# Peptides against a protein of PDB entry 3MAZ: the designs that were tried, part 28

Target 1, 99 residues: chain A of PDB entry 3MAZ
Amino acid sequence: VLNPMPACFYTVSRKEATEMLQKNPSLGNMILRPGSDSRNYSITIRQEIDIPRIKHYKVMSVGQNYTIELEKPVTLPNLFSVIDYFVKETRGNLRPFIC
Target 2, 99 residues: chain A of PDB entry 3MAZ as posed
Amino acid sequence: VLNPMPACFYTVSRKEATEMLQKNPSLGNMILRPGSDSRNYSITIRQEIDIPRIKHYKVMSVGQNYTIELEKPVTLPNLFSVIDYFVKETRGNLRPFIA

## One batch from the design tools (peptide; aimed at target 1 S36)

Design b2_p23_8_s1 (made by RFdiffusion4, then SolubleMPNN; from b2_p23_8, 11 letters changed)
Fold by OpenDDE base, seed 5:
Structure b2_p23_8_s1 (fold): chain B 99 residues (1-99), chain A 23 residues (1-23)
Amino acid sequence: as target 1 above (99 residues)
Amino acid sequence: SELEELLKKLLEELEELEEKLAG
């Protein structure tokens, strides 16, 4: 059975994701989107601590898991866990964009 | 605030060169 995608997944470009987050910050500040190839993804975030900051992170499919490309990479079992990681690590500062 | 500082540090730890780690 095909697994569902996280609610904050959108088939949008890097630019479009940025615009979505900027236009409707009340709906969330984190988007999951397709990467350069069919098995990879990217996370776009808009954190507003001091000033709004847009960042993008690569999420690489590795076997049956996913690795967030950071200085210290984090490997997780599925995309839902990837979203959960960003939420938990920022203590709720990041929230999935739901429109 | 203390929370803001923690979040800033976390953000910095997550930050990488976009050309390398961004899709």
Scores: peptide ipSAE 0.043, ipTM 0.585, DockQ to the pose 0.225
OpenDDE base, seeds 1, 2, 3, 4: peptide ipSAE 0.043, 0.057, 0.041, 0.040; ipTM 0.574, 0.601, 0.566, 0.549; seed 2 fails the geometry check

Design b2_p23_8_s2 (made by RFdiffusion4, then SolubleMPNN; from b2_p23_8, 11 letters changed)
Fold by OpenDDE base, seed 4:
Order: C-alpha cells, then structure tokens, then sequence
Structure b2_p23_8_s2 (fold): chain B 99 residues (1-99), chain A 23 residues (1-23)
C-alpha cells in the first residue's frame, strides 16, 4: 500500500502528464509523477508566462528525504514539501494539478 | 528529454514579470 501522496501525484508518464496539463490548464500546472527509477520522481510543469512551456524536474529519493535536482540542489523531508517548494519559490505561479 | 533547472525557471519568471510590470 502506497503511503499518502500529494494531491498532484499521478502514476502517469511524462507524455501523459504533459497532455493532462495541456488539456486542463485551469486545474493547475504542476504534476508529480514516477521517475524512470523506482523511488525517484519527476515534476512536470506547464507555465504560460509568454507562451506555454513544458519543463521537467528530477526529484531524487535520498534516504528518507528527497532532493530536487537543481543547480543548487534542495533537499526536503517529504514530497509534500517538494510541492510546497515549487509553489513558494515561484510565488504561486505553479499550482498543483488537481482533477 | 532533458531535465530542467528551477533556478532558470525562476529567473525567467521574474524577468517576464518585470517586463509586464514595466510595460
């Protein structure tokens, strides 16, 4: 049984995540999904600042924490914190995709 | 398929916001 996951977590592929975000942008623009490796994840976002842009970020499971693969890596205690980080750092531009 | 850097995204966002506000 999978432990509680963020509301924007979906067991979808990169392609499916992209399609979800494109189809219903009003529901949010950020999805958390399984990564290519077991306990790793990926964040897919769709920003529309100027034109729609799809970006993907790697979230690595490290011990009991998670590290967002950035120029300056950020380690957080859980996936909820990861989502919060993306929301906060973008000043609310990114919002969890909730369907 | 390449992974992106959030720092760059933030930079882009702030840059665009500045452009919008100054316009």
Amino acid sequence: as target 1 above (99 residues)
Amino acid sequence: EEEEKLEEELKELLEKLEELLSG
Scores: peptide ipSAE 0.036, ipTM 0.608, DockQ to the pose 0.027
OpenDDE base, seeds 1, 2, 3, 5: peptide ipSAE 0.026, 0.025, 0.024, 0.024; ipTM 0.565, 0.543, 0.542, 0.535

## One batch from the design tools (peptide; aimed at target 1 Q47 E69 R91)

Design b2_p24_1 (made by RFdiffusion4)
Pose (drawn by RFdiffusion4):
Structure b2_p24_1 (pose): chain A 99 residues (1-99), chain P 24 residues (1-24)
Amino acid sequence: as target 2 above (99 residues)
Amino acid sequence: STEEEEETNNEILNFLDSGKEEPE
């Protein structure tokens, strides 16, 4: 079976992820990347609801699950589930960045 | 329709601002 990283996962820095989203909004507005200084992950998003904003979220590896660090943390079993949550919770406003 | 769209956007912005934000 194939079990790769999510399609919007890129081994890029916070800065590089920000630049990718600004340069190609047509390709999506969400990137999953390695968490700086940890084996965890970060989500970087560019939303244009009111004005363009770049936001970053921490996704922590906890046991065999991942916890999205929100006001009310959410725990899911894999990274595809985490991307699904970000899409669902923003009602489809967030789309994975497909380079 | 415009009021419903503004209410939906406000709810999405509350969710997006609920993050514990990654440090730089």

Design b2_p24_1_s1 (made by RFdiffusion4, then SolubleMPNN; from b2_p24_1, 11 letters changed)
Fold by OpenDDE base, seed 3:
Structure b2_p24_1_s1 (fold): chain B 99 residues (1-99), chain A 24 residues (1-24)
Amino acid sequence: as target 1 above (99 residues)
Amino acid sequence: SEEKKKKENEEIEKFLNSGKEVPE
């Protein structure tokens, strides 16, 4: 039994996520997806402030929290907070992909 | 303003570039 997941969560591969973001950029530019290990996740973004750039981030499950693998790791209580963090840190440039 | 957007974009880029490389 799993708790509700963010709306931008999709059970897709890195390649599929990239294709989704490229195909419909108007629907958002951030996807949360399963990581390579159980209970871990990855975030794929397609930022296009200047030119389109695809980047991936690791979100590790640590106890009951989640840690975003950044230069300075950030730990949050749930995946909804993780998504919110990316939106806020980019002043809304990143938006969850909703289809 | 143009300057405002420029600075904001710089901060956004810095954040986005702070992520570690992910194999998958």
Scores: peptide ipSAE 0.600, ipTM 0.888, DockQ to the pose 0.756
OpenDDE base, seeds 1, 2, 4, 5: peptide ipSAE 0.597, 0.595, 0.598, 0.597; ipTM 0.887, 0.887, 0.887, 0.887

Design b2_p24_1_s2 (made by RFdiffusion4, then SolubleMPNN; from b2_p24_1, 10 letters changed)
Fold by OpenDDE base, seed 4:
Formats: C-alpha cells, structure tokens, sequence
Structure b2_p24_1_s2 (fold): chain B 99 residues (1-99), chain A 24 residues (1-24)
C-alpha cells in the first residue's frame, strides 16, 4: 500500500496504459504507472496536437524526491508535483487520465 | 494568433521529445 497517489496513477503496464489512453481519450491523456524497478515510476502520454503521439517518461525516486528523466533532468518533491509539471509545461495540453 | 499557436505547438513538441527512452 502506498501513500496518497495522483488520481492518474494506475497499476498498469506500458501496454495497458497505452490502450487506456487510446480507448478513452476524453478522460485524459496522461497516466502515471509503476516503473520496472522498486520505487520508480513511468508516465505514459498520448498527445494529439497534430497526430497521435505516445511517449513514455521515467520518473526516478531519488532520496525523498523524484527526478523526471529528461534531457535536462527535473527534480520535484512529490508525484503530484511531477504531474503538475507535465500539465504546466504543456500548457494544459496534457491532462491526467481520470476514470 | 496562428503564428503564436504554431510556436506553442513546437515548444510543446520539443518538451515531449526531451524525454529519454524507457523500457517499461
């Protein structure tokens, strides 16, 4: 059992996350899911500005913070902030998937 | 403005492409 998680967190695989986003795009286009390792996570998005694009991002647990594995890594205090970061950086284009 | 919208799209795209590949 984990502490409170973002609403878009689901215990699904990369494949399942992709399917969820494709089947119900109206519910959002961003999912947070367990990573391949211990306390790491992954974010799957389905952005559709021009054409549908599926992307996956690694969110590494570092100490008490989380680092988004980008060209220039971004470290944030919690997973809620991670989700917020993606929303803000895309100016609201990315929205958490809410069932 | 269309020009600004296109620039925004490009910036968003660049952000999305800044992520590193992951296995799972």
Amino acid sequence: as target 1 above (99 residues)
Amino acid sequence: EEEEEEKEKEEIQKFLDSGKEVEE
Scores: peptide ipSAE 0.644, ipTM 0.900, DockQ to the pose 0.786
OpenDDE base, seeds 1, 2, 3, 5: peptide ipSAE 0.642, 0.640, 0.646, 0.644; ipTM 0.899, 0.899, 0.901, 0.900; seeds 1, 3, 5 fail the geometry check

Design b2_p24_1_s3 (made by RFdiffusion4, then SolubleMPNN; from b2_p24_1, 10 letters changed)
Fold by OpenDDE base, seed 2:
Structure b2_p24_1_s3 (fold): chain B 99 residues (1-99), chain A 24 residues (1-24)
Amino acid sequence: as target 1 above (99 residues)
Amino acid sequence: MEEKEREEKEKILKFLDSGKEVPE
């Protein structure tokens, strides 16, 4: 059985994630979804700090940890920490999408 | 909007812009 996943994890495509965030912005603006490769993930956000912007991030499974593909990559122990990192780094502007 | 608030928003945007392009 798959270990517990963050509440904002959905088995959706990039397109579906974008549509979810656009349709119900009050439910949150960050989705975790399967990546193109096994055991990898992607994060789709819809921030509106200035204007609404959609962006996707790659989260790579590396050993027992996960690395967020940034100019300066960040490695964290689990997907919950990945979500928490995005929330904290954006001072709460990003919130997990909860249906 | 205060200068401090603007600076904070810019820092957040800089973080978000640091993400690499994802093909899919």
Scores: peptide ipSAE 0.658, ipTM 0.898, DockQ to the pose 0.779
OpenDDE base, seeds 1, 3, 4, 5: peptide ipSAE 0.657, 0.658, 0.658, 0.657; ipTM 0.898, 0.897, 0.897, 0.898

Design b2_p24_1_s4 (made by RFdiffusion4, then SolubleMPNN; from b2_p24_1, 8 letters changed)
Fold by OpenDDE base, seed 5:
Structure b2_p24_1_s4 (fold): chain B 99 residues (1-99), chain A 24 residues (1-24)
Amino acid sequence: as target 1 above (99 residues)
Amino acid sequence: MEEEERELNEEIEKFLDSGKEEEE
């Protein structure tokens, strides 16, 4: 049994996540997905201000928390907070992808 | 307004560029 996950979490590959975001940009531009390692995750975005930008961020499980691998790492208590952080830091430019 | 928006966008881009990306 898995604990609740953010609505934008999908068990998809890096490639599939990119395709999802490209196919339906109106549904959002941010996906949380499994990372390469156990208990780690990745955030795939398709941010578009002038031109589309596809990026994949590392979200590392550290103890009971999660660390977003930024130049200055940010540690948060749960994945919901991780999603919220991306939304807030981009002033709403990033929105969770909801099918 | 445009200038403010431009500055905001630049900040957003800086944030997005600050991430250590996942490797394939």
Scores: peptide ipSAE 0.680, ipTM 0.914, DockQ to the pose 0.863
OpenDDE base, seeds 1, 2, 3, 4: peptide ipSAE 0.678, 0.672, 0.672, 0.677; ipTM 0.913, 0.912, 0.911, 0.913

Design b2_p24_2 (made by RFdiffusion4)
Pose (drawn by RFdiffusion4):
Structure b2_p24_2 (pose): chain A 99 residues (1-99), chain P 24 residues (1-24)
Amino acid sequence: as target 2 above (99 residues)
Amino acid sequence: TEEEKDDEAMREFLESGEKRTEWE
């Protein structure tokens, strides 16, 4: 079976992820990347609800699950589920960045 | 409207991330 990283996962820095989203909004507005200084992950999004804003979110590896660090943390079993949550919670406003 | 619901859900999501950052 194939079990790769999510399609919007790129081994890029916070800065590189920000630049990728600004340069190609047509390709999506969400990137999953390695978490700086940890084996965890970060999500970087560019939303244009009111004005363009870049936001970053921490996704922590906890046991065999991942916890999205929100006001009310959410725990899911894999990274595809985390991307699904981001899309669902934003009612489809967030789309994975497909380079 | 549908658009207002979609935009508001995104704003509530962003707020929840900001509140967690402030808590940390």

Design b2_p24_2_s1 (made by RFdiffusion4, then SolubleMPNN; from b2_p24_2, 11 letters changed)
Fold by OpenDDE base, seed 1:
Structure b2_p24_2_s1 (fold): chain B 99 residues (1-99), chain A 24 residues (1-24)
Amino acid sequence: as target 1 above (99 residues)
Amino acid sequence: SMEEERKRATREFLERGEKAEEKE
């Protein structure tokens, strides 16, 4: 029994994620993707509030939870909560990439 | 304004991840 993944999850590399966001910015600016290690993930975002910038964040699997690697790490119960956190912390500026 | 708040919040959030950004 496996739970569904967030809609913005894609089995793509860092490069592919970057290209997706740059090619179709109207579809969203945040992608969840597999990390370099099993059970870990990465979040790729594209922001243009000042100048175009691409950032990548680590989402580490810790037990049954996930920790977002930030200056002050944030631990959440599931990947849906992780996506929600990015959206809320940026007041909706970040939106999941949906295609 | 709400837009200014959104931008400010976003900038602050981005700064939080600068030091812990995924490495290549």
Scores: peptide ipSAE 0.619, ipTM 0.899, DockQ to the pose 0.578
OpenDDE base, seeds 2, 3, 4, 5: peptide ipSAE 0.619, 0.611, 0.616, 0.616; ipTM 0.897, 0.886, 0.890, 0.894; seed 2 fails the geometry check

Design b2_p24_2_s2 (made by RFdiffusion4, then SolubleMPNN; from b2_p24_2, 12 letters changed)
Fold by OpenDDE base, seed 5:
Order: structure tokens, then C-alpha cells, then sequence
Structure b2_p24_2_s2 (fold): chain B 99 residues (1-99), chain A 24 residues (1-24)
């Protein structure tokens, strides 16, 4: 009935996600996690191109799709596509955290 | 170069972050 979740999905808090990324940067730099609401999600990213930076993104469940809260919101059909979007927009710099 | 373009694209993408609420 339901598809599996992306490999970088973990049932962790914002704080825990940040700690995971900081502790093991070689495993990836992007985590998908539960949002504050029931059917929403959040993405935590750690990048250190210039200086170490932690950023969070809101992924809202809208009907059967998902909308990423960006300057120009992007709506995608599933969470796998959401992860793919982050990877493509950064041309591979962002990689799902696999543990 | 492709590397510089990738870094710039990533830098710009990070500027659109911090839209997620703290888990409650």
C-alpha cells in the first residue's frame, strides 16, 4: 500500500539530526526527519564550503504531493523526488546521510 | 569551472534555508 521512505529518513529531532551530521560528515550531509506536525517533514543539511553551516528546510505535505519551502516553492510527487531535488540543485554536493 | 559552479549553486541554495520549525 505504501512505499518505503528514503534511506536518509530518521525519526530524530532537529538537535539529534544536527549532531549526527556533525559527528559523521563522511556518511553524508542531508537528513530527512519528522516535522512538528503529523504529516510534514523537515530536512537538515550541513555544509562547510566556506564555513560550517547548518540549515533546515520545511517539507509540507499537500494533498498527495510535497512542497519544499523555498524562495520559490517546489512541489514534487513523493519524498524520493524531494531528496533528488536537493541533490540536483546542489549538483551533487548534498548527499543523503546513510548510516 | 564545474567545481566553482557547484559550490556557488550550493551556497545560493543554503541561503533559502531555515524555513523549518523546531520539532515540538
Amino acid sequence: as target 1 above (99 residues)
Amino acid sequence: SEEEERKEATRKFLESGDKAEKKK
Scores: peptide ipSAE 0.570, ipTM 0.857, DockQ to the pose 0.417
OpenDDE base, seeds 1, 2, 3, 4: peptide ipSAE 0.569, 0.564, 0.563, 0.576; ipTM 0.854, 0.855, 0.852, 0.856; seed 4 fails the geometry check

Design b2_p24_2_s3 (made by RFdiffusion4, then SolubleMPNN; from b2_p24_2, 12 letters changed)
Fold by OpenDDE base, seed 5:
Structure b2_p24_2_s3 (fold): chain B 99 residues (1-99), chain A 24 residues (1-24)
Amino acid sequence: as target 1 above (99 residues)
Amino acid sequence: SEEEERKKATLEFLESGDKAEEKA
């Protein structure tokens, strides 16, 4: 039995994630996707503040936790917490992409 | 304003993006 993944998780590429966010911005602006390495992930964000900006973040699986590769790395217990972190740090501007 | 501060915080957060994520 495997634990469920966040609703904004999609098995898509960097390019596909970008396209999804561009196509339906009303559904959210953040996608969690598989990373280049096993057990690692990436987050793609498309935020429109004056102009659209697309950014990608590396989420590394470290032991039983996950570390978001930021200027000052942040370690969290699970992927749900990772998504929550992005939402809270941006005070709600970032929202998980939900189809 | 609250919204302006939110925008500022968001933009600052975005600046940390792409720093470590592997381009693929």
Scores: peptide ipSAE 0.626, ipTM 0.891, DockQ to the pose 0.495
OpenDDE base, seeds 1, 2, 3, 4: peptide ipSAE 0.503, 0.544, 0.539, 0.624; ipTM 0.825, 0.864, 0.861, 0.891

Design b2_p24_2_s4 (made by RFdiffusion4, then SolubleMPNN; from b2_p24_2, 13 letters changed)
Fold by OpenDDE base, seed 3:
Structure b2_p24_2_s4 (fold): chain B 99 residues (1-99), chain A 24 residues (1-24)
Amino acid sequence: as target 1 above (99 residues)
Amino acid sequence: SMEEERKKATREFLERGEKAEKKK
């Protein structure tokens, strides 16, 4: 029995995620994907305020929580909160990719 | 303006993570 995942979660590689975001920017600019191993994940974003830029973030499973690898790590209770954090911190500029 | 604040917040957020890759 698996817990539900955010709508922007896709079982894709870093390269594939980048291609998805570039191909259909109108569908959103943020994807959650499997990490390198175990219960880790990664977030790929495509942001273009001044110029188009692609960035990747590690989301590490720590105990029952998740930690976003930022200069100052941010720990949240679930993946839905992780996605929400990215959206709110950017005042809605980042939006989950919904295909 | 709200848009200016949004852009500012976004730029600041992007600086907190991994180096950005420019679109080629």
Scores: peptide ipSAE 0.586, ipTM 0.843, DockQ to the pose 0.397
OpenDDE base, seeds 1, 2, 4, 5: peptide ipSAE 0.583, 0.582, 0.581, 0.585; ipTM 0.844, 0.844, 0.843, 0.846

Design b2_p24_3 (made by RFdiffusion4)
Pose (drawn by RFdiffusion4):
Structure b2_p24_3 (pose): chain A 99 residues (1-99), chain P 24 residues (1-24)
Amino acid sequence: as target 2 above (99 residues)
Amino acid sequence: AAEEAAEERKENGEHLRFISEKTA
């Protein structure tokens, strides 16, 4: 079976992820990346609801699950589920960045 | 540090709700 990282996962920095989303909005507005100074992960999004805004979220590895660090944290079993949650919670506004 | 982490988690939740409310 294939069990890769999500399609919007790139081994890029916070800055590189920000630049990728600005340069090619047509390709999506969400990037999953390695968490700086941890084995965890970060999500970087560019949303244009009111004005363009870059936002970063922490996704923590906890046991065999991942916890998205929100006001009310959400725990899911894998990273594909985490991407699904970001899409669902934003009602489809967030789309994975497919380079 | 704990207070700052709690404020960041609150702001993150508010940001996603804002996107959801405006996309509804």

Design b2_p24_3_s1 (made by RFdiffusion4, then SolubleMPNN; from b2_p24_3, 17 letters changed)
Fold by OpenDDE base, seed 5:
Structure b2_p24_3_s1 (fold): chain B 99 residues (1-99), chain A 24 residues (1-24)
Amino acid sequence: as target 1 above (99 residues)
Amino acid sequence: SEEEEKKEREENGRFIEEVRKASE
């Protein structure tokens, strides 16, 4: 039995994720996708501040938790919490891409 | 390279902060 994944999870490549976000920005601006290595993931974000910008974050499996690869790493208990982190840290400006 | 990855992590962190501030 597999646990459910966040609604913004899609089995897409970095390129495909970027295209999805660019095509339908009204549906959200954050996608969770498979990483290059087993049990790891990546998050692609597209947000317009001055101009549209796209960033990719590595989410590494560490034990039973997940660590967002940042200058100051953030460790969370599950992928849902990872998504929540990005939403809260940006006061809602980042929203999961739902199609 | 490790140096490029480090730079990316730093820029990615600053981006999150910029997005947060944009809502204020």
Scores: peptide ipSAE 0.718, ipTM 0.930, DockQ to the pose 0.765
OpenDDE base, seeds 1, 2, 3, 4: peptide ipSAE 0.716, 0.715, 0.715, 0.716; ipTM 0.930, 0.929, 0.930, 0.930

Design b2_p24_3_s2 (made by RFdiffusion4, then SolubleMPNN; from b2_p24_3, 17 letters changed)
Fold by OpenDDE base, seed 5:
Structure b2_p24_3_s2 (fold): chain B 99 residues (1-99), chain A 24 residues (1-24)
Amino acid sequence: as target 1 above (99 residues)
Amino acid sequence: SEEERRKEMEENGRFIEEIRKASE
């Protein structure tokens, strides 16, 4: 039995995630996807301030937690919290991509 | 490389901050 995943999780590649966000920006601008190794994941976001920009973040499995790979790493207890972090840190400008 | 990874992390962090500031 598998635990539920965040609604914005899709088994897609980096390229596919980018295309999804570009094609349907009204559905959200953040995707969680599988990483290349073990229990790791990646977050792809697309946001326009001056121009549309796309970034990819590594979410590393560390023990029972997850760490967002940044200069100042952020460790959270689960993937739902990871999504919540991105939403809160951007004051809601980032929203999970929901098909 | 390690240097490329560091640069990406730095830029990624700044991007989040930029998004936050733009919403104010």
Scores: peptide ipSAE 0.725, ipTM 0.932, DockQ to the pose 0.780
OpenDDE base, seeds 1, 2, 3, 4: peptide ipSAE 0.723, 0.722, 0.720, 0.724; ipTM 0.932, 0.931, 0.931, 0.932

Design b2_p24_3_s3 (made by RFdiffusion4, then SolubleMPNN; from b2_p24_3, 16 letters changed)
Fold by OpenDDE base, seed 1:
Structure b2_p24_3_s3 (fold): chain B 99 residues (1-99), chain A 24 residues (1-24)
Amino acid sequence: as target 1 above (99 residues)
Amino acid sequence: DEEERKKKMKENGEFIEEIAKANE
């Protein structure tokens, strides 16, 4: 059964997302959450290269697509693609948080 | 330390370097 939202989507705040990732790092290191605006979202990651680092990224709803706000913006057709992009482009370093 | 970090970032792909520079 296809859900309307990615499995790593949670209706949580920036703070709550950070706490979730820190508490259970074995469950994944990437969360999709609501942004400050209705149809915008944010990605919170806990990336451990040298030490764990928390980062946040805006995912802006643009028409029927979504744009990841980076130095080089990436536009994708849906939120599932956004998650997939983060996973694949980091060669699996980022994994959706699934609890 | 920083040099080793950058090496690991490159191993994980160019996107790792990009997201390391970005933040909401």
Scores: peptide ipSAE 0.137, ipTM 0.723, DockQ to the pose 0.085
OpenDDE base, seeds 2, 3, 4, 5: peptide ipSAE 0.110, 0.078, 0.099, 0.108; ipTM 0.709, 0.678, 0.712, 0.714

Design b2_p24_3_s4 (made by RFdiffusion4, then SolubleMPNN; from b2_p24_3, 14 letters changed)
Fold by OpenDDE base, seed 2:
Structure b2_p24_3_s4 (fold): chain B 99 residues (1-99), chain A 24 residues (1-24)
Amino acid sequence: as target 1 above (99 residues)
Amino acid sequence: SAEKKKEEMKENGKDIEEIREASE
């Protein structure tokens, strides 16, 4: 049984995600994509507070939850919550990329 | 507005640590 994925999930590489965000910044600035291993993901963002900056985050599947690999890891119950976390922590500056 | 949020982020915005890793 498959669960729905966030709308900003795309089966793209790091390079492709970067290009997508650069080409259409009006559609959003955050992409969820497959990680290096199965059941792992990466978040690619493009913020332009001062200048455009591309950053990546590792999202690890741990049991039934997901952990954002930061110095102080953040664990959330699902990928939708992961996306919500990025939106809230940036006070809406980050928005999911909707193609 | 977008401009207001931009200015707010520059002044009081939160940032998230970047993690660079091999994704492929």
Scores: peptide ipSAE 0.159, ipTM 0.720, DockQ to the pose 0.051
OpenDDE base, seeds 1, 3, 4, 5: peptide ipSAE 0.105, 0.135, 0.126, 0.145; ipTM 0.704, 0.708, 0.694, 0.704; seeds 1, 4 fail the geometry check

Design b2_p24_4 (made by RFdiffusion4)
Pose (drawn by RFdiffusion4):
Structure b2_p24_4 (pose): chain A 99 residues (1-99), chain P 24 residues (1-24)
Amino acid sequence: as target 2 above (99 residues)
Amino acid sequence: EEEEEELEERKELQEELDLMREAV
């Protein structure tokens, strides 16, 4: 079976992820990347609801699950589930960045 | 102080997601 990283996962820095989203909005507005200084992950999004805003979220590895660090944290079993959550929670506003 | 700052950041990020949802 194939069990790769999500399609919007790129081994890029916070800055590189920000630049990728600004340069190619047509390709999506969400990137999953390695968490700086941890084995965890970060999600970088560019939303244009009111004005363009870049936001970063922490996704922590906890046991065999991942916890999205939100006001009310959400725990899911894998990274595809985390991407699904970000899309669902934003009612489809967030789309994975497919380079 | 660090804990309070972390929780405030989480709240602000959650409000951003809520805004995106309410805009649909």

Design b2_p24_4_s1 (made by RFdiffusion4, then SolubleMPNN; from b2_p24_4, 11 letters changed)
Fold by OpenDDE base, seed 4:
Structure b2_p24_4_s1 (fold): chain B 99 residues (1-99), chain A 24 residues (1-24)
Amino acid sequence: as target 1 above (99 residues)
Amino acid sequence: EEEEKREKENKELQEDLKRAAEAK
């Protein structure tokens, strides 16, 4: 069974995600992409608080849930919740890239 | 190599989220 994916999910590499965010910053600054050789995912962001910075974070697939490896791990039920977490925790600073 | 970079980057996530929130 294939469930819908978040609008900011793209089957792209780390390089491609970086280029997408750099080329069209007005479309958003956060992309969800597949991890390498695994059921895991990665979140790529581009922020311009002081200077432009690109970062990548891992989202671990654990059973039917997803875990963000913070000092105190956060486990969420689906990828939509993962995106929501990043948006909410940053008070809207991070916004899904919609292309 | 890339794994070490990813691990360090991921460990900074909490601070990054906080800084991002404060920037808004």
Scores: peptide ipSAE 0.643, ipTM 0.899, DockQ to the pose 0.533
OpenDDE base, seeds 1, 2, 3, 5: peptide ipSAE 0.109, 0.110, 0.105, 0.088; ipTM 0.666, 0.681, 0.671, 0.663; seeds 3, 5 fail the geometry check

Design b2_p24_4_s2 (made by RFdiffusion4, then SolubleMPNN; from b2_p24_4, 13 letters changed)
Fold by OpenDDE base, seed 1:
Structure b2_p24_4_s2 (fold): chain B 99 residues (1-99), chain A 24 residues (1-24)
Amino acid sequence: as target 1 above (99 residues)
Amino acid sequence: SEEEKRKKEQKELQKALDEAAAAK
């Protein structure tokens, strides 16, 4: 069975995503969610490097790809790759939230 | 230590990502 969306995708608001991550940090620390009134998405993370920090990133739908809004934008072919990018770049520090 | 190095590396990464923090 193929999943059309990453396992950490939830149709939740920014606030709800934050609450989810704070409530169950053991389940992961990264959520993909719908962007506000758009075809875009947002990534909400809760990293605990020194102290817990909540951050949000824009993932813009561009044609058939997706671009993570960073100083140096990263364009990837699909949302699965977007999640993979965050996992790999943080060497596993970020993990998709699975509940 | 290796752990300390890793921690610093991650902090640097976070710093690099911070500028991209979205309002949505």
Scores: peptide ipSAE 0.194, ipTM 0.742, DockQ to the pose 0.076
OpenDDE base, seeds 2, 3, 4, 5: peptide ipSAE 0.110, 0.121, 0.104, 0.106; ipTM 0.664, 0.677, 0.649, 0.655; seeds 3, 5 fail the geometry check

Design b2_p24_4_s3 (made by RFdiffusion4, then SolubleMPNN; from b2_p24_4, 11 letters changed)
Fold by OpenDDE base, seed 4:
Structure b2_p24_4_s3 (fold): chain B 99 residues (1-99), chain A 24 residues (1-24)
Amino acid sequence: as target 1 above (99 residues)
Amino acid sequence: EKKKKEEEEQKKLQEELRKAREAK
């Protein structure tokens, strides 16, 4: 049982997320998905600056918070904040995938 | 400080993404 999740959350695999983003880039370029047999999650993005590039980021559940595994980890209170972080920090370059 | 910290966070993520473009 999960509390409300961000709109870009989908119960898909890494591969499926990649395909979703590639097929419909106009719908967004960021997906939140579950980790394997765990409380953790992953963020898959398709950034198109010069050419399309797929990247994945780990979002680890730590106590009551979530930590984005970056060179310099960022800890946030919930998954909505995680999505917001990616959107704001990229000044809108990343947008949640909504279908 | 709030603005400074925010800019640092933005720079951090942008740098991460920039490096990501260079990685396989």
Scores: peptide ipSAE 0.169, ipTM 0.684, DockQ to the pose 0.092
OpenDDE base, seeds 1, 2, 3, 5: peptide ipSAE 0.183, 0.154, 0.146, 0.154; ipTM 0.701, 0.688, 0.671, 0.690; seeds 1, 5 fail the geometry check

